# Ledger of designs, part 24: peptides against a protein of PDB entry 1ZZD

Target 1, 109 residues: chain A of PDB entry 1ZZD
Amino acid sequence: FQVVNPYLLRDLVDLGIWDEGMKQYLITQNGSIQGLPNVPQELKDLYKTVWEISQKTIINMAADRSVYIDQSHSLNLFLRAPTMGKLTSMHFYGWKKGLKTGMYYLRTQ

## One batch from the design tools (peptide)

Design b1_p22_1_s3 (made by RFdiffusion4, then SolubleMPNN; from b1_p22_1, 8 letters changed)
Fold by OpenDDE base, seed 2:
Structure b1_p22_1_s3 (fold): chain B 109 residues (1-109), chain A 22 residues (1-22)
Amino acid sequence: as target 1 above (109 residues)
Amino acid sequence: MEELEELLKELEEILEKNSDLT
């Protein structure tokens, strides 16, 4: 499973660097922002930690609930799953801060 | 890669529609 955090997009938009080029960059880099020179290190550190969540945890999350890749259902389900924040505190950083946003799962195989 | 592109596209659309994400 590959996970994309909606908060990443928010943060990139806030930085004013989100565009089609950035989108393609993220695709080619499998969602990593570590190589971007115009991103604050604090943000890199934040999403590095998010990305380093164990694959086992990610798989368990996917197994515990239905995930829609191209629909908002995944986001909505995170709103309703209080236990998800415990499993992936870093992935649900926005959730912890009171944001009603989750993450999306992508099957690449 | 195509799947990720579609996912990011969907996230963009949600971001535009949901002020909580901005």
Scores: peptide ipSAE 0.039, ipTM 0.507, DockQ to the pose 0.021
Fold by OpenDDE base, seed 1:
Structure b1_p22_1_s3 (fold): chain B 109 residues (1-109), chain A 22 residues (1-22)
Amino acid sequence: as target 1 above (109 residues)
Amino acid sequence: MEELEELLKELEEILEKNSDLT
């Protein structure tokens, strides 16, 4: 499964580095930003953790191509996540954003 | 790869339509 995190896209846009080149890079790297030189390390760390938890969590979710989770459901999902034991500050930050605005994920096989 | 490109495009559209995500 491949999952695209909407918050990652948002942050890349906010950084002003989102362009066609970036888009193609992400496509070839399966959504990973770890190799991007123009992305702050803190952001890499954040989405490394968020990526790991999200991938595992979404696999256990509905088979829908796109999943929208509101505040209440996202919290429940988080609590039910098998990877709860791997919670980090960065992970919490990512989920907190999702709880505030709702989490939306796109996935494909 | 092509499917991922499509998904990214859809995400861009969603972000444009939903100010709460920006």
Scores: peptide ipSAE 0.035, ipTM 0.479, DockQ to the pose 0.019
Fold by OpenDDE base, seed 5:
Structure b1_p22_1_s3 (fold): chain B 109 residues (1-109), chain A 22 residues (1-22)
Amino acid sequence: as target 1 above (109 residues)
Amino acid sequence: MEELEELLKELEEILEKNSDLT
């Protein structure tokens, strides 16, 4: 399944660069903004990290059904198995450092 | 690509409705 961070879209809108062309670019680049010349490097670095962490989390969740993500004011982790929980906690820590507020995701399978 | 396109479409709709995400 695919997970998209809504704050990426927000930041692109805030920059005033979101349009149909940008949308198509992201689709063809599988969500990557690294090749965009009109995006600040700071944002590229931020979302590169978030993207990598998110992909790892998705892979882990697909492999281990004992991990669940619940989003509210704070990101909550529900663990059935503590071992996977430690790895997931490290990823969530990375998300908290990169995100200004609570993390939201839109996902589909 | 089709899945990502659908997600982006849904996110756009959410952002239009919720100023907290904009």
Scores: peptide ipSAE 0.030, ipTM 0.465, DockQ to the pose 0.018
Fold by OpenDDE base, seed 3:
Structure b1_p22_1_s3 (fold): chain B 109 residues (1-109), chain A 22 residues (1-22)
Amino acid sequence: as target 1 above (109 residues)
Amino acid sequence: MEELEELLKELEEILEKNSDLT
């Protein structure tokens, strides 16, 4: 099934390139940003290796979590709730595995 | 394509309502 990483949307917004045209582009490209010339290559590489999870879990995580990516090499995760589900843990592991550096930070409230 | 469009719609709504994700 097709999976869209919720943090990809955030990163495109941060780049200032998110609009209706970009949305339609992602739809036609099945969620891939590999063909976008105005996206840093390191960001493309990061999302190329992102671990796949269920759509429902992705939506739930987007609602409950915040992720900050620094220079496409490190990941900072901010959790609103202290309890981490098993599927959430697997997703975090997937992100960590896909990072180019050993920098992985988890923040809880 | 329809599933992806629906997912992007839902995620976009969450992004607008969740300042931590933006």
Scores: peptide ipSAE 0.030, ipTM 0.448, DockQ to the pose 0.022

Design b1_p22_1_s4 (made by RFdiffusion4, then SolubleMPNN; from b1_p22_1, 11 letters changed)
Fold by OpenDDE base, seed 1:
Structure b1_p22_1_s4 (fold): chain B 109 residues (1-109), chain A 22 residues (1-22)
Amino acid sequence: as target 1 above (109 residues)
Amino acid sequence: DELEKELEKKLEEILKKNSSLE
């Protein structure tokens, strides 16, 4: 059970990108939109969670290597010289793994 | 699965186009 931020929902609908796939993505990412390449950066900044802010801080503190932990699915990735593009790809990967796992359990339970 | 694949396709396409962000 997860509740989508009503303001985020509104903005995603206004962008015309809200659908069942988007809903499932948000579920697997604990409401984070940081990994969505088709969402304006300004909206990503607006809806950053405390967790996302903390992760960014950790990344910035890393000299040449950063650790990102997808807490929702126990995904642990090590990034060297992380960029915004790499972070986006990482979130996308987390989404993919999360969807696969989620769908597996949905059809088996 | 259909919805998942549709979203995946769209996102992968966008990521490919925006590879300059890396």
Scores: peptide ipSAE 0.020, ipTM 0.248, DockQ to the pose 0.101
Fold by OpenDDE base, seed 4:
Structure b1_p22_1_s4 (fold): chain B 109 residues (1-109), chain A 22 residues (1-22)
Amino acid sequence: as target 1 above (109 residues)
Amino acid sequence: DELEKELEKKLEEILKKNSSLE
């Protein structure tokens, strides 16, 4: 179970960029905002943790978890020739299948 | 459903703005 940092939520709301899409993004990014272009660097620095890694790496891990959860050939197709759209779809699919839990385990490993 | 599609599109839009993902 993943909970959005309440302070981060507040800051994002203050920036006027909080919406359901942003919420989904945070879930798939394990709470990271480092890859958001519309977030001030100061805010990124504020919420940087030891778990902050490249957004690409985060997406790869999340995508891998999504595949693990589903174990379908349909999701395996995304990994053969991944595009930005396919990676996003994998993230979203992972979320539907319980990516929140997956992200939790990623943090504990 | 339609809501899921919309959310997925929104996510895709956000991620596409991050050039570091490519």
Scores: peptide ipSAE 0.019, ipTM 0.253, DockQ to the pose 0.086
Fold by OpenDDE base, seed 2:
Structure b1_p22_1_s4 (fold): chain B 109 residues (1-109), chain A 22 residues (1-22)
Amino acid sequence: as target 1 above (109 residues)
Amino acid sequence: DELEKELEKKLEEILKKNSSLE
């Protein structure tokens, strides 16, 4: 599944623009809200895409079964420039957090 | 933690052997 920032979700709900259409849009845009005309610029500046979100945060959210957009039952990780060290750290961190399967999908920008 | 470091080393070895990027 694709993890959604819980604060972003809250803000979108507060704006009254959260719906299935918005959900699908976020899926196609990999979580980016930069292209949304009905979102205040302040929020666009505040929130980053999944590519810029801490991988540890993503793992934490996945482990806690936090808010996500339905894609698959497996954990997806997004990296712009993955290194062996980063991959090792993420996998190990996920293991420590109690993920049963561990890292399944690694995607690069 | 020594045990943690050992496990990390083992993980690194596994990743080196089975590296795949999508």
Scores: peptide ipSAE 0.008, ipTM 0.275, DockQ to the pose 0.127
Fold by OpenDDE base, seed 5:
Structure b1_p22_1_s4 (fold): chain B 109 residues (1-109), chain A 22 residues (1-22)
Amino acid sequence: as target 1 above (109 residues)
Amino acid sequence: DELEKELEKKLEEILKKNSSLE
C-alpha cells in the first residue's frame, strides 16, 4: 500500500484539489504529481525529489522482498531466456502493480 | 516516463546485488 507524504497531502488540501479523483490519480501514478495540470510548477519541483526518494525506497523494499518471496511462478515466464532486463522489468512491473492495486491509507502524522 | 526508466535502472542495480531466484 501507499503512504502519502504528509506535507504533500497538506499542500494538496491547501490548494483545494484533494479529492477522491486526486487520490486515485496518485495511486495510478505511484505518488507522482508531475502530470497534474492544476498543481503549480513550483510545487511539482518541490516534490520531485521527495517522490524520487520515496519511489527509490519503495523499489528498495520491493527488491528486498524479492529475496524472501517465492517468485518461481512469475519468473517461470522468463526462465527460457532470462536476462537482467527481463528480471528488472518483471520486478518493476510487480512493484508498480502492487502499488496501484494496494490499499490507500490516510492518517494523521 | 524518463523518471520511471531511471528507477528501473536503479532496480536493476539492486537486483544485481540481490539475485536470489527461486
Scores: peptide ipSAE 0.008, ipTM 0.275, DockQ to the pose 0.064

Design b1_p22_2 (made by RFdiffusion4)
Fold by OpenDDE base, seed 2:
Structure b1_p22_2 (fold): chain B 109 residues (1-109), chain A 22 residues (1-22)
Amino acid sequence: as target 1 above (109 residues)
Amino acid sequence: DPYLDFRKLIAQREKEDGPSDF
């Protein structure tokens, strides 16, 4: 049972495009709305899945917060298709940004 | 809404950060 994001559901209903077909589409797409032609880009940007979000951005945001709080044990990174190159780049980038622990946990699809 | 605010922040930061391999 896959639960649809309640905020996304609300917005799709407000757009008048929510129906059983849309529900099934989201299930097959693992919650991604990026392929929907009738959804505004603003909503596509807002409701990116964890696999569609830039992990560089996540690292940047974590680095910014780390100046004020210790969050080294809570950083999870998500890569749809990890490669050794990507992993090396992420590790180096995290180090460069001054993260104490760097990569805490990596999840793959 | 804290959740939506955070999601909006991510979207904004992604645009600012530019393209990335990860």
Scores: peptide ipSAE 0.619, ipTM 0.933, DockQ to the pose 0.802
Fold by OpenDDE base, seed 5:
Structure b1_p22_2 (fold): chain B 109 residues (1-109), chain A 22 residues (1-22)
Amino acid sequence: as target 1 above (109 residues)
Amino acid sequence: DPYLDFRKLIAQREKEDGPSDF
């Protein structure tokens, strides 16, 4: 079973849109709120699931941290629908950004 | 809040980085 993000739950309650229907919606959508018309875009950006976050951004942030620590050997990346092209591009980009390894682990949905 | 601060940082960085295939 899936656990609802407690911060997201709080914000949905504050918006007055939390109910049994919303709960079932989140279950069917694997926690994604991107399709909800009554949720502000700011909250949609804040509560992206791991499958909805740009891995380019994750790599950039890891590269920034690598100035202080070896982040690359602990980096986990997520792709919902991987292709050879995406994998090659992502690996090359990580290399270009100076990461020692492209990833610690790749998860696919 | 460290969690919300980190999530806000990701959201901001995504806007700065622009679209990507990954």
Scores: peptide ipSAE 0.610, ipTM 0.933, DockQ to the pose 0.798
Fold by OpenDDE base, seed 3:
Order: structure tokens, then C-alpha cells, then sequence
Structure b1_p22_2 (fold): chain B 109 residues (1-109), chain A 22 residues (1-22)
């Protein structure tokens, strides 16, 4: 079963918009709050799901960390709607950024 | 809070990186 992120829950309660309807909405949306009109953009940015985060950013951050530690073999990447073009671009980008392995695991929705 | 700090970092980096195809 899915559990609502406790940090997100707290913030939604603080906004006064948490109720059973909101709970059901989040379940149907797999935890995404991007479609909610009454949530500040700052919170939307903070609580992006793995499917909503730029994988380019994830690769960049991994490359930055690789200066200190090698995490190439533990990197998980997430694409909601993969295409051959996206996969190729992402693979080459990871390679270009110096990752020994462009991805250890690729997850698709 | 390490969790929130990391999530904030991702959000910041996304803004800095700009749009991407993946």
C-alpha cells in the first residue's frame, strides 16, 4: 500500500486543505500535488515525485558527488514516458558527464 | 532536516539547470 509522505501531510495540514478528499486525490495521483490549484508553487517544487524531477538534474548532482565518491553503480533514474530519443539522450548525457555507468537502474512508470 | 534539505537542493538545482527532455 502507499503511504502519504509525512512531511507533505504536515504541510497540507498547515495549509488547512487536508481532508479525506485530499487523501483520496493524492492516492489517485500517486502522490503528485502538481495539479492542485491551492498549493503554493514552492511546495510543488519541494514535493515533486520521482517521476516529476528532471533526470538531467539528478545526473548533474550525481556527477558532482562523484568528485568525492563513486555512486555510478547505485544511481536510479526515473522516466514517466520513455522514448528511444530520451533514453539515448539520457545515456549519452550521463556518459558525457563522466559517470562510469549512466544508470544502474532505470525505472519507468 | 536532512530530508527537507535534500529536497530543497533538488528543487534549487532544477531551477538552475533549466528545462530538459529528461
Amino acid sequence: as target 1 above (109 residues)
Amino acid sequence: DPYLDFRKLIAQREKEDGPSDF
Scores: peptide ipSAE 0.618, ipTM 0.933, DockQ to the pose 0.807
Fold by OpenDDE base, seed 1:
Parts: C-alpha cells; structure tokens; sequence
Structure b1_p22_2 (fold): chain B 109 residues (1-109), chain A 22 residues (1-22)
C-alpha cells in the first residue's frame, strides 16, 4: 500500500484543494501531483515522486557525498521506464563521477 | 525540517543540472 506524504497533504489542504477527489487522483497517479493545474510549480518540484526525480541529480549528489564517505551501498536509483540506453548512460555516468559501485539498487516502476 | 530541506535541495540541484535522460 501507499501512504500520502504528510507534507504534501498539509500543503494541499492549505491550498484548499484537498478532497476525496484529490485523494483518489493521487492514488491513481501513485502520488504524483505533476498533472495538477492548481498546484504551484514550486510544490510540484518539491513533491516529485522518486520516479520523477532526475537520477542524474541523485548521482551528482551521491558523488558529492562520496568525497567524505562511500555511500554507494545505499544508493538506490529509480527509473520509471528503463531502457538499455538509459541504463548504460546512467551506469557510465555514475562511473564517470567516481562512484565505486555506481548504483547499488535499481528500482523500476 | 530535514526532510523538506532535502527535498528542496534536490529540486534546486535538478534545476542546476539541466535536462537528463535519466
């Protein structure tokens, strides 16, 4: 099962757009608010699901942390629609950025 | 809030990183 992000819930309530319809929408969209026209872009950026976040960014952030620690064993990458090209590019990029293991776990939707 | 701060950080870094295929 999925749980509603409590921060997102709060913000949707504060926007006055939380109702049963919104709840059902979020369920069908697996928590994504990207398609909601009445949500500010700032919130859309903030509440991206793991499937909507750039994994390049995740790799970059991991690489930044790797200066201090080897956290590769905890790095999870998420691809909604993986392709061989994406996987190859992502793996290569992680390697290029100096990640010893690159992605330790790959998750697909 | 550490969670929100981290999420904000990701959002900011995404903007800085530009488009990506992954």
Amino acid sequence: as target 1 above (109 residues)
Amino acid sequence: DPYLDFRKLIAQREKEDGPSDF
Scores: peptide ipSAE 0.605, ipTM 0.933, DockQ to the pose 0.792

Design b1_p22_2_s1 (made by RFdiffusion4, then SolubleMPNN; from b1_p22_2, 11 letters changed)
Fold by OpenDDE base, seed 3:
Structure b1_p22_2_s1 (fold): chain B 109 residues (1-109), chain A 22 residues (1-22)
Amino acid sequence: as target 1 above (109 residues)
Amino acid sequence: DKELEERRRIAEEMKKVGPSDF
């Protein structure tokens, strides 16, 4: 079953905007608060879902972490609307960043 | 060298499809 992020729940309660309607909204939106006009941008930035984060940023972070590990990463990537162009670009960019392997788990929405 | 071969394959695919944002 689907669970709301407990930290997000806390922050929404602190804002005084948490109610049953908000709960149902989050469930329907798969945890996304990006479309809520009454939520500060700071919280939107903090609580991005995996579908709302640039995968280029994810690859950058993986490349940065690879400096501190000996073995290859098992990286997860997420695309709302995968295309051949996006997939090829992701692979190519990963190699450019010096990732030890181009292997990753691709998830689609 | 499987790593080099894979890199070459990806590069060739990029030539065909072109870059895309992600």
Scores: peptide ipSAE 0.050, ipTM 0.426, DockQ to the pose 0.098
Fold by OpenDDE base, seed 5:
Structure b1_p22_2_s1 (fold): chain B 109 residues (1-109), chain A 22 residues (1-22)
Amino acid sequence: as target 1 above (109 residues)
Amino acid sequence: DKELEERRRIAEEMKKVGPSDF
């Protein structure tokens, strides 16, 4: 079952837009609020699902962390619609950024 | 430095493949 982010719930309540319709919308959209016209953009930027986050940013953060560790760490990447181009780009980009291994856990929606 | 050379090689390969959003 889906669990609504408690902070998202709070902010939606504060906006006065939380109701049964909103609840059902979130369920059908797998937690995404990106399509809601009555939600400020700053909240949309804050509450992104894993499928809405740039994986390039995730790789950058992993590379930054790797500076402080001697061994490679597990990295999860998420692509809604994986393509050969995306996979190749991610692989090469990760290596370019100096990640110790090209082994990543790829998850798809 | 082998690491630097490898990174440069990969960068050139990325140019050939072309960028993709991810």
Scores: peptide ipSAE 0.052, ipTM 0.399, DockQ to the pose 0.086
Fold by OpenDDE base, seed 4:
Structure b1_p22_2_s1 (fold): chain B 109 residues (1-109), chain A 22 residues (1-22)
Amino acid sequence: as target 1 above (109 residues)
Amino acid sequence: DKELEERRRIAEEMKKVGPSDF
């Protein structure tokens, strides 16, 4: 199920660009506003979908958190087009960052 | 062991690919 971010809706309304067409656009784009020319880049950066966020950043954040917690975290990673190279790189990167324990859950679009 | 050799081959080939963006 596609979850519509209520804050995104609010901001689009505030921009005055929310309409039925925009709604349908978001549905077809799985919530992405990255392709919209009339949306400020700041908002695009704010409302990145899970598929638009660098998974390296997610790993970095997980590694940072792991310093302060005793328990391993479950980490959900999202790749649009997973390849063996990407998966291997991701695994080793996590390893190098100290994520020797915990589980990586890979999801694909 | 042919299977082990194949695994090693694949692993070495993967190393050649280098880091990938993700």
Scores: peptide ipSAE 0.056, ipTM 0.317, DockQ to the pose 0.071
Fold by OpenDDE base, seed 1:
Structure b1_p22_2_s1 (fold): chain B 109 residues (1-109), chain A 22 residues (1-22)
Amino acid sequence: as target 1 above (109 residues)
Amino acid sequence: DKELEERRRIAEEMKKVGPSDF
């Protein structure tokens, strides 16, 4: 089952655009509001789903944290449409960034 | 560091072969 982000729900209500149609839209879009023209960009940036966040950014954050830990920490990566090229690029990018191990879990939509 | 340099080399080569956006 899927649960709507309560903060997103609040903000959509505050915008006056929450209705049954919006609810169904979110269901079909797996919670994404990126395609909604009547939502401010600031909210779109705030309520990105895991599929809409740059995995490069996630890797960068992990690399930044890795300087303070001795053992590899768990890393989850998300790709909406994985390709061999993307996977290879991600792997070697993480490697280039100095991640101690390639221990990450890939999830696809 | 030799290993790091090799990693960087491979990474750059892979960027040429496939998409680097992710």
Scores: peptide ipSAE 0.045, ipTM 0.416, DockQ to the pose 0.087

Design b1_p22_2_s2 (made by RFdiffusion4, then SolubleMPNN; from b1_p22_2, 10 letters changed)
Fold by OpenDDE base, seed 5:
Structure b1_p22_2_s2 (fold): chain B 109 residues (1-109), chain A 22 residues (1-22)
Amino acid sequence: as target 1 above (109 residues)
Amino acid sequence: DKELEERKKIAEEMKKVGPSDF
């Protein structure tokens, strides 16, 4: 069951753009508001889905945390359209950044 | 340093693959 983020809902209501059409749009777009012309960029940046954020940033954060732990925790990464090039780049980048394990979970849409 | 050498090897492999956005 797909649920709209309650904070996103609040902000859309505050903007006065929430209606049945907006609801249906979000359903068809799997929660993405990136394509909406009447939404401020600040809100678009705030409410990115897992498919819209840079996984490189996630790896950087994981590498930063790994400095304080002896063993890397399991990491989940998300790619909408994975390719061999992307997967290879992610693997080597993670290793280069000092992640102790090259094993992480990849989710695809 | 073994770690440094391994990181350099990884960097060279990344050059072969080329940059990719993710």
Scores: peptide ipSAE 0.049, ipTM 0.391, DockQ to the pose 0.085
Fold by OpenDDE base, seed 3:
Structure b1_p22_2_s2 (fold): chain B 109 residues (1-109), chain A 22 residues (1-22)
Amino acid sequence: as target 1 above (109 residues)
Amino acid sequence: DKELEERKKIAEEMKKVGPSDF
């Protein structure tokens, strides 16, 4: 089942734009607020869904965290429309960034 | 070197498919 992010809910309420229509919109959009014209960009950036975040950024963050841990991370990557080119690039880039373990879980939409 | 072999395999696949945004 889908649960609305409680912090997102709070911020939408504070903006005065939360209603039943907004709730249904979020359900239909799988939690995305990127298409809402009445939401500040700063909130759109804050509440990106996993499908709206650059996976290169995720790999970079994982590599940065790896500086402090001995064992490899459990790394989850998300692609809306995976292709062989994207997958190969992700694996190669992860390797280049020094990740001990490549992609552990791949999620697709 | 299992690690080196894996890197070579990925590099070979990259040559075939080409880089892509992700």
Scores: peptide ipSAE 0.061, ipTM 0.421, DockQ to the pose 0.097
Fold by OpenDDE base, seed 1:
Structure b1_p22_2_s2 (fold): chain B 109 residues (1-109), chain A 22 residues (1-22)
Amino acid sequence: as target 1 above (109 residues)
Amino acid sequence: DKELEERKKIAEEMKKVGPSDF
C-alpha cells in the first residue's frame, strides 16, 4: 500500500500540476518526482525517495551519530541496482568511518 | 584498533577498484 507524501501533494497542487495523470505517474514511479521536468529542482532535492538518497550520506550521518552512541545501532541502506562492487565499497567505507555496528540492512528495489 | 586501520586501507583500495558511488 502506497501513501503519497502529503507535503508533496500540497506542493504539486500549489504548482497547479496535480491531476489524475500526475497521480498515476507517481504510482508508476513509486513516488519519485525526479523525472518530472516541470518541477523545480529544489523540490526534487527535498522530496527524494529512499532509493534516490546517497547512501554515502546516510553512512556519514550514521558515523557522526555513532560518536555519541556506545551501542551498535542498525543502519538501513537502499540501493536500486546493487552490485558486488557497490556493496563492497559501502561495507568498507562504513568500516573506515568507524561504524561500530555490523547491522546493515540492505533493501533493493 | 589495528584491525580498523587495516580495514581503512582496504576501503581506500576498494574506492580505486570498485564503484564508489552509492
Scores: peptide ipSAE 0.042, ipTM 0.413, DockQ to the pose 0.105; fails the geometry check
Fold by OpenDDE base, seed 2:
Structure b1_p22_2_s2 (fold): chain B 109 residues (1-109), chain A 22 residues (1-22)
Amino acid sequence: as target 1 above (109 residues)
Amino acid sequence: DKELEERKKIAEEMKKVGPSDF
């Protein structure tokens, strides 16, 4: 089962919008608050799920930390709606960024 | 360096095709 992020829970309580309805909403939305109109954009940006983060950013972060290690770490990538175009672009971009291994683990929602 | 050359080729190909957002 899904566990609500404790920091998100705290912030929603502080906003005074936490209730059983909100809990059920988060469960059905897999933890996403992006669709909630009564949540400040700042919190939406802070509490993005793995499906809501640019995987390009993840690749950049992996490339950045790879300079401190002798071998590339395994990289998990997440796409809500994968396409051949996206997959090809991700592969080429990762290679361009100098990842020592071209092995990606794809997860889909 | 073959790896460097391949990276350059990929970069040029991406410029032509226009990579998809991800």
Scores: peptide ipSAE 0.053, ipTM 0.404, DockQ to the pose 0.086

Design b1_p22_2_s3 (made by RFdiffusion4, then SolubleMPNN; from b1_p22_2, 10 letters changed)
Fold by OpenDDE base, seed 5:
Structure b1_p22_2_s3 (fold): chain B 109 residues (1-109), chain A 22 residues (1-22)
Amino acid sequence: as target 1 above (109 residues)
Amino acid sequence: DKELEERRKIAELQKEVGPSDF
């Protein structure tokens, strides 16, 4: 089931745009607010779904953490529409950044 | 250094494949 992020709810209420229509919009958009014209970009940047976050950033963060980790652990990546090009790029980028295993879990929408 | 060499190889392979947004 879907649950609205309580902090997002608070901010939408503070903006005065929370109503039944907004609720239904969020349900149909699986929590995304990126398409809302009346929401400040700052909030859009703050409340990105996993499908809207740069996976390159996630890989960078993992690489940074790996400096202090002896053994690699599982990494989860998310792509809305995976392609061979994207997968290959992600794989080689991960290796280039020094990820130890090169293995990760890919989730698709 | 083997690690440096491998990273260079990967970088070259990535150039051949081309960039992709992710």
Scores: peptide ipSAE 0.053, ipTM 0.403, DockQ to the pose 0.086
Fold by OpenDDE base, seed 1:
Order: C-alpha cells, then sequence, then structure tokens
Structure b1_p22_2_s3 (fold): chain B 109 residues (1-109), chain A 22 residues (1-22)
C-alpha cells in the first residue's frame, strides 16, 4: 500500500509535470524524484525518501537531542544496501557521538 | 577510565574496517 505525499503531488502539479507517466514513474521509483531532471534541486532536497537521507545526519540529530535526555531514545536507520562496513561505521560513529544506545531498528529496502 | 578505553578500542576497530558511507 503506497501513499502519495500530498505536498509532493501539489508541487508536481504546480510544475505542470504531473501526468500518468509521472505517476507510473513514482510508483516504479518508490516515491523518489531524485532521478527527475525537470524537478528543481530544492524540491529534490525537500522530498527525499528515507533511503535518500544521510544516516550520518540522522545520527547527528539524535546525538544533539540526546544532550537533553537521560534515557536513550529510539533511533531508526535506513540503508538501501547494508554492508558490514556501513553497519560497523554507523555503530562506531554513533558511539563516538555519545549515543547511549545504538540503533533501535535497521530498515533495508 | 572504562569509557575512554572502550572508545579507544572502537577507534582501533574502525581503523581496521575503514570508513564507509551511510
Amino acid sequence: as target 1 above (109 residues)
Amino acid sequence: DKELEERRKIAELQKEVGPSDF
């Protein structure tokens, strides 16, 4: 079950590029617009899927929040193609950033 | 310091694995 982001839909309509072809493209790309050459970069940055966001950034944000909490908070990370190197790097990086716990959940595509 | 020692060990292990994008 896929849900179309209503704001993305609006912006694509406003750009005049929404049609059946675009709809099918988004379905095949699981909602990603990163590969569309006719979409402004600002919109690409705004509508990143979870698989397109730097997990390092997510860890940084979590570390920033952890300064103000005693208990560990949930942290979900997403990797399109996880490798041992990536997982090790993420865990070590999180540890260095002072996170009390590692990942709560790892999601893969 | 236990925490410092653990961080040192992690750093050494990370050097062996090498950096990776994530």
Scores: peptide ipSAE 0.060, ipTM 0.420, DockQ to the pose 0.081
Fold by OpenDDE base, seed 3:
Structure b1_p22_2_s3 (fold): chain B 109 residues (1-109), chain A 22 residues (1-22)
Amino acid sequence: as target 1 above (109 residues)
Amino acid sequence: DKELEERRKIAELQKEVGPSDF
């Protein structure tokens, strides 16, 4: 069951481009607005789906947040097309960033 | 809203760090 982000809905309404066609488009695209030509890039950046966010960025943010927590950090990672190379690079990058006690929950599309 | 703030932080960080292959 999919729920449209209420902030995304608001911004699309404010842009005057929300209609039934847009709703069906979002359902078909699993919430992605990256392919819409009439949406500003700043909104595309803000409303990236989990499959469109760099997992390296997620790891960086987790490493930064780990400074403020005193226990193990559980980390969810999302890869649309996982390969052995990507998985290896991701694990070693996380290790390099100091996430030695982090738990990786990998989800695939 | 915590979710909105987190999304803004992600977007800003990705602009600074650049693209990644994973």
Scores: peptide ipSAE 0.073, ipTM 0.222, DockQ to the pose 0.722
Fold by OpenDDE base, seed 2:
Structure b1_p22_2_s3 (fold): chain B 109 residues (1-109), chain A 22 residues (1-22)
Amino acid sequence: as target 1 above (109 residues)
Amino acid sequence: DKELEERRKIAELQKEVGPSDF
């Protein structure tokens, strides 16, 4: 069961491009709008799916949040096609950023 | 300082392994 982001839906309606075809497109693309030529880049940047976000950014945000918490919480990372190089780099980068646990939960598409 | 030493080790290992986009 997949639900369209209500804010994305609103913005697509405001753009006047929402229809049944658009809905089916989003379903087939698992919510991604990156391939739509008639969508402004600003909205594409805003509505990235978890598979389209740099995991380095996620690690940075986690490191920033860790400043305000006593105990480190688990971190979920998402990669479409994980490689040993990417995994190793993420691990070491996380440590460099000062994450307390160094344990990440990897999700793959 | 143990933390500083570990960070140095990680930096060295990262140089050896090489960077990767993620």
Scores: peptide ipSAE 0.054, ipTM 0.396, DockQ to the pose 0.101

